# Designs tried in a protein design run: peptides against a protein of PDB entry 6FRK. Part 28

Target 1, 411 residues: chain A of PDB entry 6FRK
Amino acid sequence: NEEVLNAMLKEVCTALLEADVNIKLVKQLRENVKSAIDLEEMASGLNKRKMIQHAVFKELVKLVDPGVKAWTPTKGKQNVIMFVGLQGSGKTTTCSKLAYYYQRKGWKTCLICADTFRAGAFDQLKQNATKARIPFYGSYTEMDPVIIASEGVEKFKNENFEIIIVDTSGRHKQEDSLFEEMLQVANAIQPDNIVYVMDASIGQACEAQAKAFKDKVDVASVIVTKLDGHAKGGGALSAVAATKSPIIFIGTGEHIDDFEPFKTQPFISKLLGMGDIEGLIDKVNELKLDDNEALIEKLKHGQFTLRDMYEQFQNIMKMGPFSQILGMIPGFGTDFMSKGNEQESMARLKKLMTIMDSMNDQELDSTDGAKVFSKQPGRIQRVARGSGVSTRDVQELLTQYTKFAQMVKKM

## One batch from the design tools (peptide; made by RFdiffusion4, then SolubleMPNN)

Design b1_p10_3_s1 (from b1_p10_3, 5 letters changed)
Fold by OpenDDE base, seed 2:
Structure b1_p10_3_s1 (fold): chain B 411 residues (1-411), chain A 10 residues (1-10)
Amino acid sequence: as target 1 above (411 residues)
Amino acid sequence: LLEILKFLGE
């Protein structure tokens, strides 16, 4: 029994190390799991594999919980949120994502660029803020980040902003000069929350970076970026362990909408390759697919049209990155789609939709769209010419439609 | 939706 436990724990430990979980945390997890598993209960014929999986899951949940309540902004008050992190961590992009998240929830939100070190920092923030219609402050002439941060915070306090986000300078390395600058800014603006932004793709370096920030700055919250399927998220455990601060949000892509509140259970489930069924259900429910009683009724009758396929393509485009959605499905590894394949898949989807935009209502609403085209091959040539594609591309679309329509008939 | 996603990932 102990040999079987040790073998299974070795497999789990290997998978966690491959997920960029810190070696010390993996060792601690192994010891905690061994201590939590009663070997006598394992003798009683219970599914040893399920018990070990549950014990591993429970101990990973504890590693993500710092035992402190996350800071939350107070409605109708001025909440100053200071961002800290290395250059290339996604800090500036994350400031814009957080500002947009609160703005969409009806908070009066603004952005301050206190990054004077990078010449293009204010222009980048201004572009992102303008695109999202978020008020912003910064300077092209002031070189002291303390002055910019203080003036910007005072301005937006006087204008009764509720969420005041301050972006600070990053550096390529942990430098004492960066930490001194961050402390001077923090002392001047007296932030209600300090958010450390960490790149999950740096793997085993996450612990050392997170520790260096926590040892110098009063980090109260963590945001993990670049969780776009390649980063297995093990670095997030290292950030929580080092900062003793909760993860409040995750960045899941490059778009302003690729940002979500951190949920412990879904994150650990995804880290273990169990998928995120709850997050998938939430995303499907956000599409209000249930409001389309007509579609559900058609599917129940095994009916599927080209228009129904087009509507599903629109829904998929609204769900966000394909890699993220696939990573929510149990048994689909995070590596199922490379970044190159996502852009190609989106381009392929847009091409298919463009072909369908050249179809008429009779073709789109037919319960046997493939038969409509097979009976009158001139329709394929018309659609091909109208969409600027080959007749082969239209035939490939119809072949795909036929496969989906056959699947719906088997449901 | 899942079958479409699988197909787009292939």
Scores: peptide ipSAE 0.075, ipTM 0.768, DockQ to the pose 0.110
Fold by OpenDDE base, seed 3:
Structure b1_p10_3_s1 (fold): chain B 411 residues (1-411), chain A 10 residues (1-10)
Amino acid sequence: as target 1 above (411 residues)
Amino acid sequence: LLEILKFLGE
């Protein structure tokens, strides 16, 4: 029994190390899991594998919970949020994502570019802010980030903004000059929250980086970026351990919508490769699928049309990055979709929709669309010509439709 | 929906 436990714990420890979890945290987790199981095995004849999995899950949840309540903005107040982090961490992009998140929630939100070090930082912020219709401040001539930050905060306070986000300079390495500049900016603007932005892809460097920031500036919140399919997220545990600050959001891609509130349970489930069914359900429910009841009723009757398939394709396109959605499904490893495959999958989906846009209502609304086309092959040629595709591409679509319609009939 | 997603990921 002890040998089996030690073997399973060794496998879990190896997987956590491969997920960029810090070796000290993995060792502590192993000891905590071992002690927890030794106590629970005395109490219940439960399946040892499930107990180990549950104990590991509980200890990982504790590692990502700093025991500190996350800062939240106060409605009707002027909330100043300062961003800190290394260059390339996704800090500037994350400022825009957070601003857009609050704007969509009905907050009067603005952005300040106090990054004077990176050439084109202000132009990049301006471009992102303009695209999202977010008010912004910055300078092309002022080189002191303290002046820019102070003037921008004062301006937006006077204009009664509720969320004032300040993007600061980054460096490629931990430099004393960067930390001094950040401290000077923080002292000048007196932020209500300081957000440390960390790149999850830096792996074992996450602890040392997060610690260096916390030792110099009063980090109160963490945002983890680049949690797209390649980053295993173990660095997030190191960031929480080092900063003793909660993760408030995660960045899951390059799009402005590739940003979500941090949820502990889904994150740990994903880290362990268990998927995130709850997050998938939430994401499906956030799609105001007004027609979802009518579809569910049709599906209950084993009816599935080409139009129903088209509507589902539209829904999938609204869910955001396809790689992220697949990574929420248990048993779909994050490795199945490289960034290249996502664009290809979206292009494939758009191609299928374009073929369907050339179909008529009789073809789209038929309970057996494939049979309509099989009875009159001239329809395939018409659709192929109308959509600019081969007859083979239309046949492949109809084959796929038939597969889905057969699955619906088995539900 | 999950089956469509699986298919698009293949």
Scores: peptide ipSAE 0.051, ipTM 0.747, DockQ to the pose 0.102
Fold by OpenDDE base, seed 4:
Structure b1_p10_3_s1 (fold): chain B 411 residues (1-411), chain A 10 residues (1-10)
Amino acid sequence: as target 1 above (411 residues)
Amino acid sequence: LLEILKFLGE
């Protein structure tokens, strides 16, 4: 039994290391899991694999919980949020994402660019803020980030902004001058929250980076970025361990909407390849699919048209990165779609939609679209010519439609 | 929707 436990723990430890979990944390987790597993309960014929997975899950949940309550903004107050992090961490983009998140929630939100070190930092922030219709402050002439931050915070306080986000200078490396500047800014504006932004893709370097920031700046919150990338999220555990601060949000792509509140249970479930059914349900509910009573009634009657398929493709396009959606389904690991495959899958989906855009209403609204095309093969040639694709591509689409329509009939 | 997603992932 101990040999089986050790073998299974070795597999889990390997998978966690491959997920960028810090080697020290993996070792600690292994010992904690061993201590939490009653070997007598394992002898009773319980599925040893499920028991170990559950023990691992519980210990990972503890590792991502710093035991401190996350800071939350207070409604009707002026909440100053200072961002800190290295250049390339996604800090500036994350400032805009957070501002947009709060704005969408009905908070009076603004952005301040106190990055005087990077040429074009203010232009980038201004571009992002303008696109999102977020008020912003910065200077093209002032070189002191303390002055910019102080003036910007004062301005937006006087204008009764509720969320005041301050983006600071990043550096390519941890430099004493960076930390001194951060401390001067923090002392001047007295932020209610200091957010450390960390790139998850740095893997094993997450611990050292997060620690260096925490040792110099009173980091109270963490945001992890680039979780859409090759990073499996294990660096998030390192950030929490080093900062002793909660992860409040995660960045899940390049779009301003690719930003979500951190949820411990879904995150660990996804990290273990158990999927995120809750997050998938939330994403589906955000599409207001339930508001389409007409579609639900059609599905109940086993009816599924090419138009219904097109609408589902549009919904998939709205859910965000395809790799993320698949990674929410149990049994579909994040590795199921390499980055190359996501663009290809999206291109494939867009191609299918383009083929359908060349179909007429009779073809789209037929309860048996494939039969309409099979009875009149000239329709396939028309659609193929109209969409600039081969007749084979149209036939492949119709074959796919037929599979879906058959599934709906079995529901 | 999930079945479409599965299919697009294959």
Scores: peptide ipSAE 0.078, ipTM 0.781, DockQ to the pose 0.135
Fold by OpenDDE base, seed 5:
Structure b1_p10_3_s1 (fold): chain B 411 residues (1-411), chain A 10 residues (1-10)
Amino acid sequence: as target 1 above (411 residues)
Amino acid sequence: LLEILKFLGE
């Protein structure tokens, strides 16, 4: 039994190391899991794999929980949020994502560019802010980030902004001068929250970098970026361990919407390659699909129409970024869709819907839509012309519909 | 829905 446990723990530890979990944390987790597993209960023929998986899951949840409640902005107050992090961490992009998140929630949000070190930092922030219709402040001439940050914060406080996000300079090297500048900015603006932005792709360096920031500035929150890439997010555990600060958001791509509140359970499930079935169910339930009694009744009868497929496509479009949804399915890693593939998949979905928009009610509401088209090939040509696609594209849609309709009949 | 998602991800 102990040999089996050690073998399974070795497999899990290897997978965690491959997920960029820090070697010290993996060792600690292994010890904690060994201490939490009752060997006698494992001997009783219980699913040893499930027990170990549950113990590992529970210990990973503890590693992601710093035991500190995340800071939240106060409605009707001026909340100053200072961003810190290395150059290339996605800090500037994340400032815009966070600003957009709060703006969509009905907060009066603004951005300040206090990055004077990077040429074009202000132009980049201005472009992102303008695209999102977020008010911004910065300078092309002022080189002191303290002056820019102070003036910008004062301006937006006087204009009764509720969320004031300050982006700071990131450097490639941990230079003492950068940390001194960050401290001077922090002292001048007195932020309500300091957010450390960490790139998940830096792997084993996450701990040392997160610690270096925490040792210099009072980091109170962490945002992890680039979770759309090969980074399985194990570095996030290192950031929490080093900063003693909660992860508040994650960045899952380059789009301004590729940003979500951090959820511990889904994150650990994804880290273990279990997917996020619960989060997927929650997203499906948010669509009120269960309120579609008519769809449920059809599915119970093994009926599936082109209209039903169209409605499911609309639902998928409402679920948000496709990469996030696929990354919730077990066996579909976050990497399954390269960044280019999400836009392509959405374009493909929109194309399919456009084809269906050229169908008539008889075609859409038929329980055998493919047969309606096969009996009267002139319908395919009409739909193809109406939607500006080839007859082949319509046939491909009908082929996919037939596969789904056959699946529903087997349910 | 999951099968549609899988199909769109392929």
Scores: peptide ipSAE 0.047, ipTM 0.751, DockQ to the pose 0.132

Design b1_p10_3_s2 (from b1_p10_3, 6 letters changed)
Fold by OpenDDE base, seed 4:
Structure b1_p10_3_s2 (fold): chain B 411 residues (1-411), chain A 10 residues (1-10)
Amino acid sequence: as target 1 above (411 residues)
Amino acid sequence: LPEILKLLGE
C-alpha cells in the first residue's frame, strides 16, 4: 500500500512540477498528503485514486489560502488601489480590466497612469481607458510618478470616484530604484490596497519575484495574468506562499473582458485538469444565454446524448471567447488548448460538429452513444467516411463524449 | 454547457 501511494504521489508531484508549482511547495504537499491519508482506510477497499485525489485537492486548496481575508472595496468610499509588478507582467492591461470590471458593476471607477519610465505608457492607458469609457489621469510632461499619482488621486477623490486605480512603472528586472519609487508613491497616495500583478508564465521564478515585491512594499492582493497561455497556474501557489496575500482576480487573455474574480475551488479543479464547472456556470450566466430547461431536466436524470453535446457546441460557438470556455469544459481543456490559438480551437469544434452531422438519429439520441459505436464498429467507419475524417478522429470525439457523459452521471 | 452548468449549480 505504501509503495502504491508513493508511486501515485510521484505522478502527482511530477504533474504539479509540470504545472509550474514550486518544488518546495510540491515537497510540502507530498508530506501533507501522506500525513492526511489513512493507510488503513486505503486497505478497506476505498478507491485509492479518489482518496489521493481528494487529499491532493484539499492540500492545494490550503496552499492557495493565505489565511487572510481578501480586501474588498467599500461602496460609497474612495478606494485607492495601487498596482505594482514587473514590466510585461500584464500590469497596465490588468489595471484596465479591473477598472472595467468595477465599472460594469456600477462603481464610479477611474485610472491613473503613474508610469513615467515607459515611453507611451500614458498613451496606451488613455487608449484602453477611452475604449472602455473609463475616466483617466496622467501627464506627458511630469516625470515624477509621485506627483502624478498624488494629483490624480486628489482629483478623483474630489470628484467622488469610488475606485481609483494607480498604475505604476515596471522594470524588466528587480531594481532598487523601482522599489524606492513604488514606496514613495505608496507613501504619498496611501492606497487602501496594493495589488501585485504576476505573470503566470514565469513558472519557477514566481516565488522569487513575488517575494522581492513583498519584501519592499505591503502587497495585500495578487492578480495572476496569462492563465490562457502555457501557464497552468502553479505559479499562483508560489505567489500566495511568498506574499501571504490572496489572489483576488485572474487574467485569462488579452481582451478587457478576459478577467474574472479568483475562486479557489474552480482554480484548483482546473489546475488538476478536472475542469472549471463553476467558472463556466458564471461565464454562461454573464452571457445571458437562453436556458434550455429540457436539457437541464435531462442532465438532472443523468442523461446526456451526442445531440445534447452538439447543442452545447453550438452554444459555445455563440459565446465568442472560445479558448477560455473550452478550457473550462471537463475533458476538452487540456487537449484543445495545448495545440492552438482561439481560431484553431474553433476549427476543432467545427470539425467535431461536422463529425456529428454525419451521425444518424439513433447515434445522436442514444443515452449511451459510445456504447452504440462500440457494439457496431462499422458505425465509426461510416461516420468517418461521411465527415471526411479518420476513424481516429471519430474515436477521439466518442472518448470526449464518454468523459462528459460520465461526469453528468455523477451529478 | 450553460444548461449543464446550471444543473451543476443546483
Scores: peptide ipSAE 0.007, ipTM 0.403, DockQ to the pose 0.026; fails the geometry check
Fold by OpenDDE base, seed 5:
Structure b1_p10_3_s2 (fold): chain B 411 residues (1-411), chain A 10 residues (1-10)
Amino acid sequence: as target 1 above (411 residues)
Amino acid sequence: LPEILKLLGE
């Protein structure tokens, strides 16, 4: 029993390390999970595996929750939001995404470029802001970021802007001069919120970087960027631990609308490879597709058929950026996106639908479609011949379906 | 991620 627990915990720890979770956090999680299971095993003859999964999920949820309520802007007030982060973190792009998010919510939003270090920073911000129709401020001649930030904040305060976002210089190296400049800007403009922007792909360096920012400026919020289907979310846990600040938003791509409010449960589900079924349900609901209620009701009851998967694929093909939605489907995010552009992903989905078009109603409407095919292997050969694919392609589809159906049963 | 679920699910 203890050997099985230790083996499973070793596998979980390896997987979390592979997801760029900091080794200290993984060790702490292992001890907390072990302690939680030892307490629950004494209480219930429950399936040990389900208990371990639940304990791991619960401890990851705690690691993402700093126990501090996220700052929210006040309507009808002037809210100054300062952005801090390394060069290449997606900070400047994220400023525009956040401004656009609030603008779409009916807030009077503006952008200030206080990045004087990077040549073309103001042109980049101006280009992004102009495309989104967001008012902006900056200088081509002023080199002091304190002056630019102060003048820009004063200007937009006088114009009764509600959301005033200040982008700062990011450097490739943690230079003392960067941190001093950030502190001087923060002291001059007195921001209502300081947002640390981090790239999820930096992995194990996230803790030291996030800590260095928190030690110099009062970081109160975190935004994690590059959480497209390839990014390992483990760096986000390190950011929360180091900053003691909540993740407020995530960046999921390069487009200005590739930006969403952070949700703990979907994020941890995705980090564990369970996908973002909740976010998929929410996105499906936002589309007001007629069959959404029936699908949601089936998902709530842990029922998922190959037909339900086919209908979801049809809905996904009707939805915009296919990459975001695939990254929400369990088992599709990493393997489906591994080398392909959005067109290749769509072609692969269309291939899966063509395979399902060769299935019969008994196969499509079975609550365990994989078991129907496993009991009668001749069905796989029929479907393969009907769709012009290999038996391997049909088995791959059934494997993906089985992974998804198992997750729906766990909801 | 599928491997994590496999590892959690093996």
Scores: peptide ipSAE 0.000, ipTM 0.336, DockQ to the pose 0.021; fails the geometry check
Fold by OpenDDE base, seed 2:
Structure b1_p10_3_s2 (fold): chain B 411 residues (1-411), chain A 10 residues (1-10)
Amino acid sequence: as target 1 above (411 residues)
Amino acid sequence: LPEILKLLGE
């Protein structure tokens, strides 16, 4: 029994290391899981695999929980939020994403560019803020970030802004000069929250980076970026462990909407390759798909048409990057999320939709679309000619439809 | 949706 446990834990530990989880945290997790599993209960014929998975999940949830309640802004007050992080962490983009998030929630939100070190920092912030219609402050002439931050915070406090986000300078490395500048800015503006922005793609360097920021600045919140890439999110555990601060949001792409509140359970489920069904449901509900109830009702009755499939393809295209949706589905491994496969998958969807655009209402609205085409093969040739594809491409679409319609009938 | 995406990946 102990040998079997050790073998299974070795596989889990390997998968966590491949997910950029810090080696110290993986060792601690292994010890905690071993201590939480009663080997005698494992002998009693319980599903050993399920028990180990549950113990691993529970201990990962504890590693993401710092035991500290996340800071939240107070409605009708001026809330100053200072951002800190390395250059290339996505800090400036994340400031805009957070500002846009609060603006969409009906908060009076603004942005301050206190990055005087990077040429074009203010132009980049101004461009992002203008696109999102977010008020902004910065200078082309003032070189002291303390002056810019202080003047900007005072201005927006006087204008009764509720969310005042201050973007600071980054550096390529952890440098004492950067930390001194951050402390001077923090002392001048007295932020209600200091947000550390971390790039998840730096892997094992996440611990050392997060620790260096926490040792110098009173980090109270963490935002993890670039979780859409090859970064499996294991670095987030290192950030929480080092900062003892909660993850409040995650960045899931380059778009301003590729930003979501952090949820512990879905994140750990995704990290373990279990998928994020809750996040998928939330995204589907956010799309305000007016016909979702009508579709769900049809699906409950085992009815599925080619038109229903077309509408689902339109919905998938509206949900954003296909890779993000796939990464929410249980059993879709990381190999499916290669950037090359996303464009190809979207092109395949568009091709299928173009084939369906050449179908008539009788073909689209039939509860047995495949049977309509099988009874009259001349329809396949018409659709193929109309869409500029082979008869084989139309047959492949009908085969996919038939497979899906059979799954719907089994639900 | 998950089933559709699975079919598209095949």
Scores: peptide ipSAE 0.012, ipTM 0.440, DockQ to the pose 0.161
Fold by OpenDDE base, seed 3:
Structure b1_p10_3_s2 (fold): chain B 411 residues (1-411), chain A 10 residues (1-10)
Amino acid sequence: as target 1 above (411 residues)
Amino acid sequence: LPEILKLLGE
């Protein structure tokens, strides 16, 4: 039993390291999982694999929880939010995304560009803010970020703004001059929240970077960006561990709406490649698609048919960006998450829909569609012939459906 | 990830 446990934990540890989880956190998780597993309960014929999985999931959830409540803005007050992070972290884009998020919720929101180091920083912020109809402040002539930040905060306080977001300079490296500038800006504007923006694609460098920021400025919140790329998000665990601060939002793409509140369970599920059905439901709700209420009620009752999957694919095809939504669906592999393959992802969904178009109502409306096909293998051959695909392609669809339906039953 | 998924899916 202990040898089997150690072998399975070795596989999990390898996969977490491949997900950019820091080696120290992986070692700690391994020992915590070993301590949480009752070896006697494993001997009693319970699925040892499911217990290890549940223990791993539970310990990953704890690694994302800093044990502190996330800061939230107060309605009718002036809330100053300062952004910090390296150049290329997506900080400036994330400022615009957060501003747009609060604006859509009926907050009087504005943006300040205090990045004097990067040429065109103010033009980029102005372009993004103008597209989103967000008020902005900055200078083309003032080179002191402290002056710009102070003047901008004072202006928007006097105009009774509720959310005042300050974008600061980012540099390519951890430079003492950057940290001193950030500290001077923070001391001048006295922010209610300091948000560290981290690029998930930097992998094992996340710990050292997050620590360097926390050691210099009072980081109270984390935003993780570029989770739409090859980044598996393991670096987010390192950021929470180093900053002792909650992840408040995630950036999932390049569009201004590619931004969502952080949810622990969906994030860990996605990190483990399980998909994010809850995040899919939330995104579907935000889009106010007419057929959403009926689908959500079915999902809440653990009912999921091939027709329900077809309707979800139709909804997904009406939604952009497509790659993010596919990454939330269980059984859609990592190949669907690459932005470069969005057309291929759409072609694959269209192929799956074409396979389902060759199914009958009994097959589509069955609460156990896979069992209908397993009991009568001739149905697979009929559907394959009707859709012009292989029997393997139909079996792959049924496997994806089964994975999804099993997740819906666990919700 | 395929191994964790195999772990979680089986």
Scores: peptide ipSAE 0.000, ipTM 0.342, DockQ to the pose 0.021

